Peptides against a protein of PDB entry 8BZL. Designs and how they scored, part 309

Target 1, 228 residues: chain A of PDB entry 8BZL
Amino acid sequence: SYDRAITVFSPDGHLFQVEYAQEAVKKGSTAVGVRGRDIVVLGVEKKSVAKLQDERTVRKICALDDNVCMAFAGLTADARIVINRARVECQSHRLTVEDPVTVEYITRYIASLKQRYTQSNGRRPFGISALIVGFDFDGTPRLYQTDPSGTYHAWKANAIGRGAKSVREFLEKNYTDEAIETDDLTIKLVIKALLEVVQSGGKNIELAVMRRDQSLKILNPEEIEKYV
Target 2, 242 residues: chain B of PDB entry 8BZL
Amino acid sequence: SRRYDSRTTIFSPEGRLYQVEYAMEAIGHAGTCLGILANDGVLLAAERRNIHKLLDEVFFSEKIYKLNEDMACSVAGITSDANVLTNELRLIAQRYLLQYQEPIPCEQLVTALCDIKQAYTQFGGKRPFGVSLLYIGWDKHYGFQLYQSDPSGNYGGWKATCIGNNSAAAVSMLKQDYKEGEMTLKSALALAIKVLNKTMDVSKLSAEKVEIATLTRENGKTVIRVLKQKEVEQLIKKHEEE

## One batch from the design tools (peptide; made by RFdiffusion4, then SolubleMPNN)

Design b1_p27_8_s1 (from b1_p27_8, 12 letters changed)
Fold by OpenDDE base, seed 4:
Structure b1_p27_8_s1 (fold): chain B 228 residues (1-228), chain C 242 residues (1-242), chain A 27 residues (1-27)
Amino acid sequence: as target 1 above (228 residues)
Amino acid sequence: as target 2 above (242 residues)
Amino acid sequence: MTREEAEAIEKALTAEDVAKYADRLYY
């Protein structure tokens, strides 16, 4: 059965392992990314952390570099591998090129990595999609999305994971120039978008903000509640 | 080459890695292992299943492994897989120490092994490890720590957790009885005995069937100690009197 | 666990039986 093989083409031209990896992504917690004028925002639904689990070890938003952050949906262990490789590449780029990576560059690197795992014998695709946000060295805010196939696109706003459809529908209706006119409005937009799929308000949302020439800031629950 | 490709862990139509989940199921049949984090230490308690009368008395620990001076782990699952992984943990820790002239941070050691586990779920000709681990440790960054990892290469930090047989029931009991911020090592030991007594498929808990290790700090050094049978007997007796 | 037990588990477990672990794998 072609569906039980390594990533090969079916007779009808499907890469089933890639499609199935996309199904794995849909089981992941929802992540949303929005590009504002001078801000990029990532939001993720917090899965109910087990009562005895250390929240410190449950991070869905990770810095790749000082100017780039990533959220993911899908297999957590797979994501860690991608994140680690991306971090190494970011550091390597700084050393060799003497500039930080552009958001597109690191996205393309991640996408190429994913693509190779769809074409290599004896490897399964990565079961993750990622939202990659940050600032280029020229100060331009960027948002990219990658999927298990290794495709990537630039977005104004996007969502991945189990609630992605509802969040995207919300963003399609509500993402306007007016809605992102200020940093605060952009943050509010992300929160409102996540609230379409997240129950119990700000307590179940992780929010990361990167402003121009500023480091990544993870908002605490109290800070999030101010926007609700 | 072609025969090994057929054993690659692949996604199901619904996006699941069944071989990983089957490995996790296999772990559910293994002996129970508990970990409890306290304010003044961390402990592992593990069920001993292989009490062979012919085993030389020198069996220090069947399920608890010292990794370095600052970390230990317990294993639930396939023994051979456990041996491989515990050896890798020791090697990783040693290489780090040699490279940086300081002990590896606890989470970094856990992560390094988890990356190996993950690789065995993604690369062809490999099967997932049929092993879950509990890690206890101390480092200068986070103090006392307890981690759990599974065949997927996922891990998490815990205040208290359980792997192996009846782990779900054990976790439920831990959730009920674990007092956050008030847990002493002494109370943690008592809790471990309480939970094991209820979750082990034995009529009576005996010291021969339980391994307990504690990790503490004394004079700025980590001390990993496996409790003697007499000490475990005293803990069991105390529990029976309550 | 014996090889026989492992093989038995592999044959016996359905998608539904294993679904209990899905939440641990995905974030």
Scores: peptide ipSAE 0.190, ipTM 0.718, DockQ to the pose 0.689
Fold by OpenDDE base, seed 3:
Structure b1_p27_8_s1 (fold): chain B 228 residues (1-228), chain C 242 residues (1-242), chain A 27 residues (1-27)
Amino acid sequence: as target 1 above (228 residues)
Amino acid sequence: as target 2 above (242 residues)
Amino acid sequence: MTREEAEAIEKALTAEDVAKYADRLYY
């Protein structure tokens, strides 16, 4: 059957392995990204970490470079591969071009990587979607999303993973210029959006914020509770 | 070449990698391996299943492998796959040492192998490795460490964990008895014996069926020691007396 | 393991097994 082969077109024009990879993304916990005026915020549903597991090794948000961070949903091992390649590219770009990557550039790189894995013989698609946020060197905040197909778009706000639909619906209703007027309001918007799908409030949320000319900051639970 | 493409791990309609899950299931039938992190060391305890009278006693360990001076691992799953992966770990560690003139950090070694494992789940003509590993180690960055990796190429750090047969039950017992911040290597050894006694499919736990290795620091050096059978017997006896 | 056996095992995975593996595979 075509669905049992490497990514090939079905008779009806479907790329089943890509579609199935999108289903893999839906098995991931929810991630949300919001672009504010001078801030980008990633929020994620924390995975229930086993009592004896080291939380340090469980990450859904990662830095790609000083000016770019990423959240993913889907296959954890696949995500690690994408992250590593993206990090290498960010460093390579700094060395060759003498400037940090733009958020669009690194998104396009990741998207191209994913696309190649949908077309290359003997490779399955990556089972991940990603929210990529950061600042361009001109100080412009950016948010991009990419999926297993290698498609990518710029967003004001978006969500991925199992609760993405509900979160997106919330954002569509509540994302206004007033709602992102300040950094704090933007953070609050992300938290409220995640609370649509996350149980037990702020304890199960991880938030990363990047402000203009600042490094990625992961908020601690106490900081998150201030916004709840 | 095309015949191998049919063996590629692919997504199911539900977004599952069944070949990876099957590999993980296969590991569930392998002998039990435990890892426990203590304040003053870390240990691996593994079930020996292949006890044949004609086996040469020179076999130091069936399931516990020294990787370098600062790390060891235990394996659950397909023996041939385990041999390949443990050899690869040694090579990675050695290459790093040669390149950087310092031992590879524990997590970096684990990650390097996990990238290989992941590749075998994504590239055509390859099947997942039917092996899970527990890693114990020490480095200057994080001190004593315990990691677990599976056929997917995922890994995590642990205070205590189990792979192989009855791993879920073992983990449950570890969660009950593990005292965070208060675990000594001595208490960890006792806990390992306790858990193995309950999780191994044997009527009576015997020293011949258990391998235990400890990793400690002595005089600023890492010491990896496989316990002698007599030492394991003493631990078992102590447990039976309690 | 035959494909049929593999498919049989796929179907034989308990909800608990699925959950166990899902926790390891997805985030």
Scores: peptide ipSAE 0.321, ipTM 0.792, DockQ to the pose 0.338; fails the geometry check
Fold by OpenDDE base, seed 1:
Structure b1_p27_8_s1 (fold): chain B 228 residues (1-228), chain C 242 residues (1-242), chain A 27 residues (1-27)
Amino acid sequence: as target 1 above (228 residues)
Amino acid sequence: as target 2 above (242 residues)
Amino acid sequence: MTREEAEAIEKALTAEDVAKYADRLYY
């Protein structure tokens, strides 16, 4: 009976709705984030877009601000809500504090939002995890992950979604200072990591790159193929 | 009774939202609605099921709703839920117009409603809306547009799509016959009739059972027109001759 | 949708339908 209630503790101390929200994340396609020296890279497994569907409306990577972008895994509609809230907060921060958000700040905001949805009797948890990357105003590259519980941590590299375990295992073995020595090597590392779980090579990968003092760039398929 | 599909939309142990899935399944039993994007316009075609002789109002359109001067939608699912959502769409569009003195962009209207739908899947004491919508519109940003939304609050842009009864079969037919970059409104109308003829559970397609609306641009203005019964009859006749 | 309606739909859900919905719900 306890697992039927909105986010209550079981007798053994589990928050079933949070755990089940984590299972919802695993139904999402894989996303990977890597922090390089002067670059942050998000890579995602492309969802199979129906032939008649407009690709512009199918996005797994989105900008939160000029200096921050996010990839998610899990419920698409839930992600849209989180993204919109985060975007509003980024703009609000610019207006009130007169500086862009730090990547940590916006991550903490998102995490706090998620956490509140785990404590309210009137809400279910968000069924999404997110990789949040960007640059702080001092030029420091950052990567954070958040999950349905509202936990967040800083990472050098991480993955979320259905293939996350395999991708993380790959990154644990292959993330070295040498592997991220250059921007190109960092991008290559992300691609190699995704290829552990993505079939058909570069055609099913989307990559977003943010370099120091540069805007977010989504790589086109031809650019991706150069790294494969 | 499945243990995890309570009145409140909650996650199953597998991370599923059963109430959302059930709502989507319910829509599969509703009348068929088609949307097709063309180079020179966009159309909605919908099955008309409520033909009762005692109905006082000859509704020109049962399932197609004008939202504003630049947008229309069709609905599949629970009628009462559809009425609430279509009214909300009109209100959102009107509030935007009043606030910004320009019409709401098509995708922004769609997303605003989708946020409402999503909320009804996340908040306690709420159930998902048992409604899917097709949206047609024009704006200065993207021109002619076709969108689909479902009970989850997810949406997508489409060149052609279908909701309601036999939607999967209809989508398959559209995928086969839709010629990207070469679709005229005339060809889209013909395709709509072709698909409806195959997907509707009727022995013979009749104009009384089909509603069609077109959205075009004339002299820099959007024109939303519901086809007259005679026009639909002519389209059906032409299809039967081919 | 009533519980009775939901139960009726549950009986009608196929594996194909579930897969179809999963593709729409998750990314």
Scores: peptide ipSAE 0.293, ipTM 0.775, DockQ to the pose 0.425

Design b1_p27_8_s1 (from b1_p27_8, 12 letters changed)
Fold by OpenDDE base, seed 5:
Structure b1_p27_8_s1 (fold): chain B 228 residues (1-228), chain C 242 residues (1-242), chain A 27 residues (1-27)
Amino acid sequence: as target 1 above (228 residues)
Amino acid sequence: as target 2 above (242 residues)
Amino acid sequence: MTREEAEAIEKALTAEDVAKYADRLYY
């Protein structure tokens, strides 16, 4: 059957391995990204860290460079490969172009990497979607999403993973200019969106904030609770 | 070309990597390995299934391997796969030492191997490694550390964990008895014996069936020691008297 | 575990048996 082969077209034009990789993403913990006026916010559902597990080793939000960070949904090991490649590219760009990457540039790089894994025989697609946020050198906040197929688009707000549908529906209703008028309101919007699918309140949320001309900040649980 | 395609790890319609899950199931049939992090050290305790009386009493560890001066690991799963991975760990650690003139940080060594594991789940003509590992180590960045990795290339840091046979039950027991911030190496050893006694499919725990290694710091140096059979016997005896 | 044993396990595993590991792969 065509669905059991390396990424090939079915008779009806489907790339089943890409579609199935998208199903792997849906099994991942929910991630949400929101672009504010002068802020970008990533939020992720914390899986209940086993009582004896070290939380430092369970990070779903990763810096790619000083001006770019990424959240993902899907296979954690696949994500690590993509993150490492992206980090190398960010450093290479700084050396060759003498400027940080634009958020679009690094997204396109990641997307191209994913696409190649959908077309190369002997490779399966990456089982991850990513939300990539950051600031361009001109200070413009950006949010991009990429999926296992290697497609990418710019968003005002988006979600990936298990609860993505419900979170997107919430964002479609509640993302307004008024809702993102301030940094704090933007953060609150992300938290509220995640609370649609996350049980037990702020304790199960990881939140990262990048403000204009500032480094990535991971909020601690106490800081998150102030917004709830 | 077609024969390589049939063995490639592919997604199921539900987005699952069944070959990876099957590899994890195979590990569930392997002997139990425990890791416990203490304030003053870290330990590995592993079930020894192959008891040959003719094995030279030399430091023959069936399941615990020294990786470098600051790290050791235990393995659960396919022995041949484990040998390949443990050798690769040693090579990675040695290359790092040669390049940077300092020991590789523990998490970096774990990550490097996990990237290899991941590759064997993504590239055609490869199968997942049927091996999970527990890593113990010390470095200047995080001190004493315990990590677990699986066939998928995922890893995590732990205070205490278990792989292999009855690992879920062992983890449950560890969660009940592990006291965060109060765990001494002595208490960790006692806990390891307690958990192994309950999770190993044996009528009576014996020192011949258990391997224990400790990693400590003495005079600014890491000391990795495999406990002698007599020391393990004393730990078992103490547990039976309590 | 031998290759033959591994292959036998692969054939014998049910959906329920496999499902217990799903949470370890996806984060």
Scores: peptide ipSAE 0.093, ipTM 0.630, DockQ to the pose 0.701; fails the geometry check

Design b1_p27_8_s2 (from b1_p27_8, 10 letters changed)
Fold by OpenDDE base, seed 3:
Structure b1_p27_8_s2 (fold): chain B 228 residues (1-228), chain C 242 residues (1-242), chain A 27 residues (1-27)
Amino acid sequence: as target 1 above (228 residues)
Amino acid sequence: as target 2 above (242 residues)
Amino acid sequence: MTEEEAEAIFAASTPEDVAKYADRLYY
C-alpha cells in the first residue's frame, strides 16, 4: 500500500521527513545542557502556561532514572512516547544487568528508537531532539544530544530548540574550565546561556541540577534568582 | 502540495502536522464543552446540538460519559471517534482496576488514552482522532482534577477550560471570572451557565441544549451526577435574573 | 459532529486557517 512509505529518499538523496522533523524541533522552546566537573545542568525556556493551566502537567525536563534526566524540544506528545520507552528500558536494564544504565547506553537506546522510526514503513520520524544528562555508575558526568534522525553525540555543552543557535554560540565563547570550576559557576553558565534567548529573566527559566550521588533537583524560582 | 493533506500524518516542510491541526479545526466547530474545577467538586457543561424530538426521553448524556466510579469525560468532535475513545477509556480503567485492585489514577487514564491518540498521529494508514476531551475526576493523590486532551495526544491539567465552538472566547471569560482558591461548585455552576450563555450560538440558552455533570465526594465516595433538566432550568433562570 | 461533517471542514481548511493550533503541539 502506498501509504506505508512515509520516510523515503528524494531523488537527490534527502530524507525529507527527517529534515522536516528537525524543523519541528525548532518550533520547540530552547533547552540547554552543560556538563560541569561534578554536576550536570539542564536549563529550559518555560512554555507560556495559560493562567488556568496546571503547571505540574507542563514538563520539559523529566527523569528517566535516578541517575539520568532528559530535556526535549519539539512535539510534546512524541516526547512522552520516547520518555516512557526510555524509562521502561532503564528499569529493564536494572533488572537484567543489575546495574543502572550508563548515560551513553540509554542515549543509544533512544537514538536507535528514533532511527527505526525513520526507516520503518508506516511511521513518521519523532519530532523531537533531546538532551540527556546524568552520571554513570563510576560517577562520571555525561551529556548527550539526540535528534530526529537517531544520531547522537557526547557534548560538554549543547542546546536544542528555537534558540539553540544563539545559545550554542554563547557556549562556544564562554564554556571554559574556569566557567565550570564550581557547581555554582556551572549553573550560572546555563542561566547566562538561556538569557541570550529567554525574555523576562529567571521567571521564564526552569533549571534541573544533578550532582554526583544525588537525585535530580528542580530549582525553584527563588533559587534561580540567586544566580541571575 | 496536497501531499501533506493526505490521510497519512506526515511533517510539512516547516515541521507541522497538518492532519492534526485540521482535526483541531473540526473540533472547533463542534458543540462547546466546559470544565471547571472547584474546591468541593468539578463539573462538565456541554452543549447539546442534536435535539431530535424522537430521542427516547432517557436523556442519556450525549456528550458526557461516565468512565468509572471516579471519572467522567466530555467530548468535542467526531461522534464515532468519541465513541471509540470513550470505550477505550473504560477498558483501560477496568483493566487497571482488575490488575491493581484499585481505581486508576486520573492522570494515568488520561495519559494512556493520549498515547493512543499520539500513535494515530505517527503510524501510517491512520488519521488523527477528530476529538478533544475534557476529563473530570477524583483520586486519592490529587483530589479533584480537570484535564484536557487534543488530537495530538497532548494533554494538560486545568482549573477551568473549554473545547469546541467558541472555546477561545469561553477560555477568556473563564480567565476573567474564575477565582482561584475561592471557587465553590455552586459558583462554578453559575459560571458555566454564564459562559455558555455567551458562547453558544443560540439566541436563548435553554435547559434542553445544555448538559451538566458534577463530580463530588460524599461520605468518602465519589458521586457523579448529571443534572436534571429542571435543575439546569433553575440555573439558567438564576442567571437571567442577575 | 459526523465524520462527513468533519471531512468537509478538513477539505475546506488550509494551513493558514489552522496555524493557530500549531503552537499547542510543541514545547
Scores: peptide ipSAE 0.429, ipTM 0.808, DockQ to the pose 0.865
Fold by OpenDDE base, seed 4:
Structure b1_p27_8_s2 (fold): chain B 228 residues (1-228), chain C 242 residues (1-242), chain A 27 residues (1-27)
Amino acid sequence: as target 1 above (228 residues)
Amino acid sequence: as target 2 above (242 residues)
Amino acid sequence: MTEEEAEAIFAASTPEDVAKYADRLYY
């Protein structure tokens, strides 16, 4: 019945479909985000791609705009929907406000979208969490995280997906001002954090770096190995 | 738990979408469809299960659909769902052409349909489409392309892949025999016959049970051709002689 | 296949049977 899709409160106050959507996130591969001084870094665990599959069609990190990128964990198809809507909003904002979105703005937009899907009778929640990084127009680096509930928070560093707990524990211990003193150190921190959960080193890691006034750069495997 | 087996797609306690997975299982029992990308073209090969003697000898492709001048698809799953989705693909392609005065890029057409599929997994009162598709096409951006999509709204590009019955075995065979960078359309056709011969639950592969379409470029134009039965017979014969 | 055939497969399938597809949905 249509009524079974309703995200409703349990007698004890739980929104089970939201909680279960969070379990879907945990089925995704790990993503980590770190905010440095003048850099933001996303690192992700690569999914094993079938031998005959085109790798270009398998992306965990994507640009939302020139100044914002996102990594997700969870349902791939759900992520595509969120990404597309976010991209449209980024372009719309540029047209209407004549400035790029702030990272907080686009995060709030995504969060609001997710929240609406938790309150609509005819919709299930999105089965994704996202790490959203970028630079505001004033040059401030930002990192935000969203979950299926539509909550969002700003972070210095965070992780999502199956290995998120271990990665977060690592970051809690190792994220210091000294550890992010340089761009290279910040990148190293992300790699080390991912290596807590990723086997076989740099081959299974994808890294995206955004520096102030620079476009998103996805590091190639050789570049990653320099930091290992 | 049967509690989540309703027509509405909701999350299980472990974060699974059972209705989507069930749809994928159903597709696994449908007729086999193969796609192979070559250097000089791309092909679809599909099992024809419903051979009605009364079907007019009209080159009726049961499972292969032309979408536009540059793309075709094959379908595994629920026939009624397939008809709806193939119609939507055609409409999307035409709308794009009208809007931009150029053919829709292959991946954009695939993603547009995948967004529809995804929506049917997220909105209440809807069930997932019980259909997987293989898409073949050419565009100026990526040249010859092969895509696969499933009921979840996920898609991927492929060098070679299979959907439907015995797809796992077919994919395994394709992995073994597909030579990246060296695949000609001729060799791809031979490979398709080889794989179908082993994966179709038939005692003997016959041309009446196989549909093959090729997509090539001739004089700067895309040519989509469904092979005649005699051509398929010749391919089967060659395979039997090897 | 028909919708009826698909429904029959759905009715007969268990979460354990279809677990093999789960990995395809996530990243």
Scores: peptide ipSAE 0.435, ipTM 0.816, DockQ to the pose 0.840
Fold by OpenDDE base, seed 1:
Structure b1_p27_8_s2 (fold): chain B 228 residues (1-228), chain C 242 residues (1-242), chain A 27 residues (1-27)
Amino acid sequence: as target 1 above (228 residues)
Amino acid sequence: as target 2 above (242 residues)
Amino acid sequence: MTEEEAEAIFAASTPEDVAKYADRLYY
């Protein structure tokens, strides 16, 4: 059966392992990204951390470089591999080109990595999607999404994971120039979008904010509650 | 559903990795290992199943391995896989020491092995390792630490956790009795005995069936010590008197 | 445990039996 091979085309032209990797993404908690005027915001559904687990070791949002951060949905271990490779590339770029990566550049790198794993007979696809946000050196905010197939696109707003469909529907209705007019409004938009799928309000949300010429800031629960 | 139980780890139609999940199930039948983080140290406690009369009474730790001067681990699962992974941990730690002239940070050692585990879930022709590990350690960055890793290459830091047989019940008991911020190593040892007494399928807990290691700091140095049988007996006796 | 013991467990296990572990793999 064609679906037993790592990544081969079915008679109907399907790459089953890629499609199934997309199903793995849907098992992940929801992540949302929104590009504002001078801000990029990542919001994620916080996984219930076991009472005795160290919260420091449970992260859905990570920095790739000073100007780029990423949220993922899907297999945690797969995500770590992608993150590490991306971080190495960011540093390599700084050394060789003497400038930080553009958000598009690092997205393309990640996408190419994923794509190679879909075309190798010796590897299964990565079971993750990612939202990649940041600022280019010219101060332009960017948001990209990539999936297990290695496709990527630029977005104004998007979502990945379990509740992505509902969140996207909300964003399609509510993402306007007015809704992102200020940094605070942009943050509120992300929270409202997540609340479509997240139970128990702000307690189960993690937010990361990157403003122009500023480092990634993860909001504490008290800061999040101000926007709810 | 059995169609995806091939030797190669691939996604099921639902996006699951059955081979990884099967490995986790196998580990659930292995001997119990506990880890508890205290304010003044960290410990591992493990079930000893193979009491061969022909084994020299030399205090051989069956399931607890020293990795370097600052770290130790315990294993649950396939013994052969465990031997390979513990050896790899030692090699990684040694290479780091040689390269940087300082001990590898605890989490970095854990992640290095987890990347190997993950690779065995993604590359064709390989099966997942049938092993979960508990790691105890000290470093200058985070102090005393306890980590758990599984066949997927996932890991997490813990205050207290359990792997192997009856791990779910053990974790439940740990959740009930673990007091965050107030745990001393002495209290942690008592808790370990309490949990093992309830989770091991034995009529009576004996020192021969339990191995315990503690990691402490003395005079700015890490001390990893396997408890003597007499010390374990005393802990068991104290528990029985309560 | 031995590899043989593990193999026996694998042979006896079904996807339904091990579904409890699935949630640990994803975030």
Scores: peptide ipSAE 0.429, ipTM 0.803, DockQ to the pose 0.836

Design b1_p27_8_s2 (from b1_p27_8, 10 letters changed)
Fold by OpenDDE base, seed 5:
Structure b1_p27_8_s2 (fold): chain B 228 residues (1-228), chain C 242 residues (1-242), chain A 27 residues (1-27)
Amino acid sequence: as target 1 above (228 residues)
Amino acid sequence: as target 2 above (242 residues)
Amino acid sequence: MTEEEAEAIFAASTPEDVAKYADRLYY
């Protein structure tokens, strides 16, 4: 019986497993997303990679398709499942609709997947939030966030993970039209936002940039230092 | 009540998966397994605990499993779980070969199993697998590779790493002694013996208590070899002389 | 180890004992 009813309503209407999954997200490293005029930027706090660990196998920012990328906070293994499902959907959409997904579409897909895991017998919620950024086929930059409950919203800028509160407070104060007037300024805004919670400067930041009609670019440490 | 400690893996109020963490703790009490990546090969070294005098002189690998022609793994944790997972690895590798007419890339095999592990942490009525694995392999994409996976379904690539008993101490020693870019298979074997000698709870390291497998490339083919007891004895002797 | 041996470890373990593994689950 207990094995089947994992996520149930409390007498006061709470879904405890969803709330606890949100607590799992707060244990994840900080991620930030910013929508510029013609650019979307994701920044993530680098987890200290062990000296002998291969950096190739440690990625918090991943492409879902040519026009969409995602950062996450929370359980790494859960994220991999969501990423894989999203990638398959992106490819399926290209085959069936003959156009790439909109950022909203793939976000809704991910959100729906998460929601099902809050309602299905014998499944716990996903312990992840995600920032999903990209460009629609009309060239419009988009940023979405989704959480363990399956809710999603569009944002100009947002953050998830351990330092999300501090980063959001920074963005609320500093996100202006002037601050995103250029691609470089937008990148700088993301870096400054992360520096509110990241120690040791640019060495502990992973930054991904997607410009209009361009593929995802991961900036190297030297490129990041130019903005610091 | 230990409601969150039940066999069904659910989130604690703090967002933790206690059953996964408990599985990791159990693995910490299992025999030590070590992996080291070299320029010219990769190796697994594992503690052999079940030494029975009635076992046939034929060297049976207790903890090292060949997965296909290009990959092997070592396991730490629950033996029955290990058997299930190693069989799944073999099946996944074989299905891939049949479907694509080429060997499965190393990371893809690791990821496939990790997705299974993750599922057992998310679906009710299932407990996490009480097993961590080290994977060694070669493929045309990345050459020689070493991976580690745990009950959560998380994995990573490594130059050198350790799982099981005293793994933290072993990893610390590996960090100190591993020379990036200069590691030969010969040096890696010596390092493995050095680390095992310090991490195994034995007064004296003996060849009967250690299993070692190497993966190399010869004439464009992968060769997986379990070292003979005499070879391990020679490695131990050399270490004692240093 | 056997499943029984693992269960014995589980029964003896507390959330505090295994807190060191929590960081491995999160990226």
Scores: peptide ipSAE 0.357, ipTM 0.774, DockQ to the pose 0.857

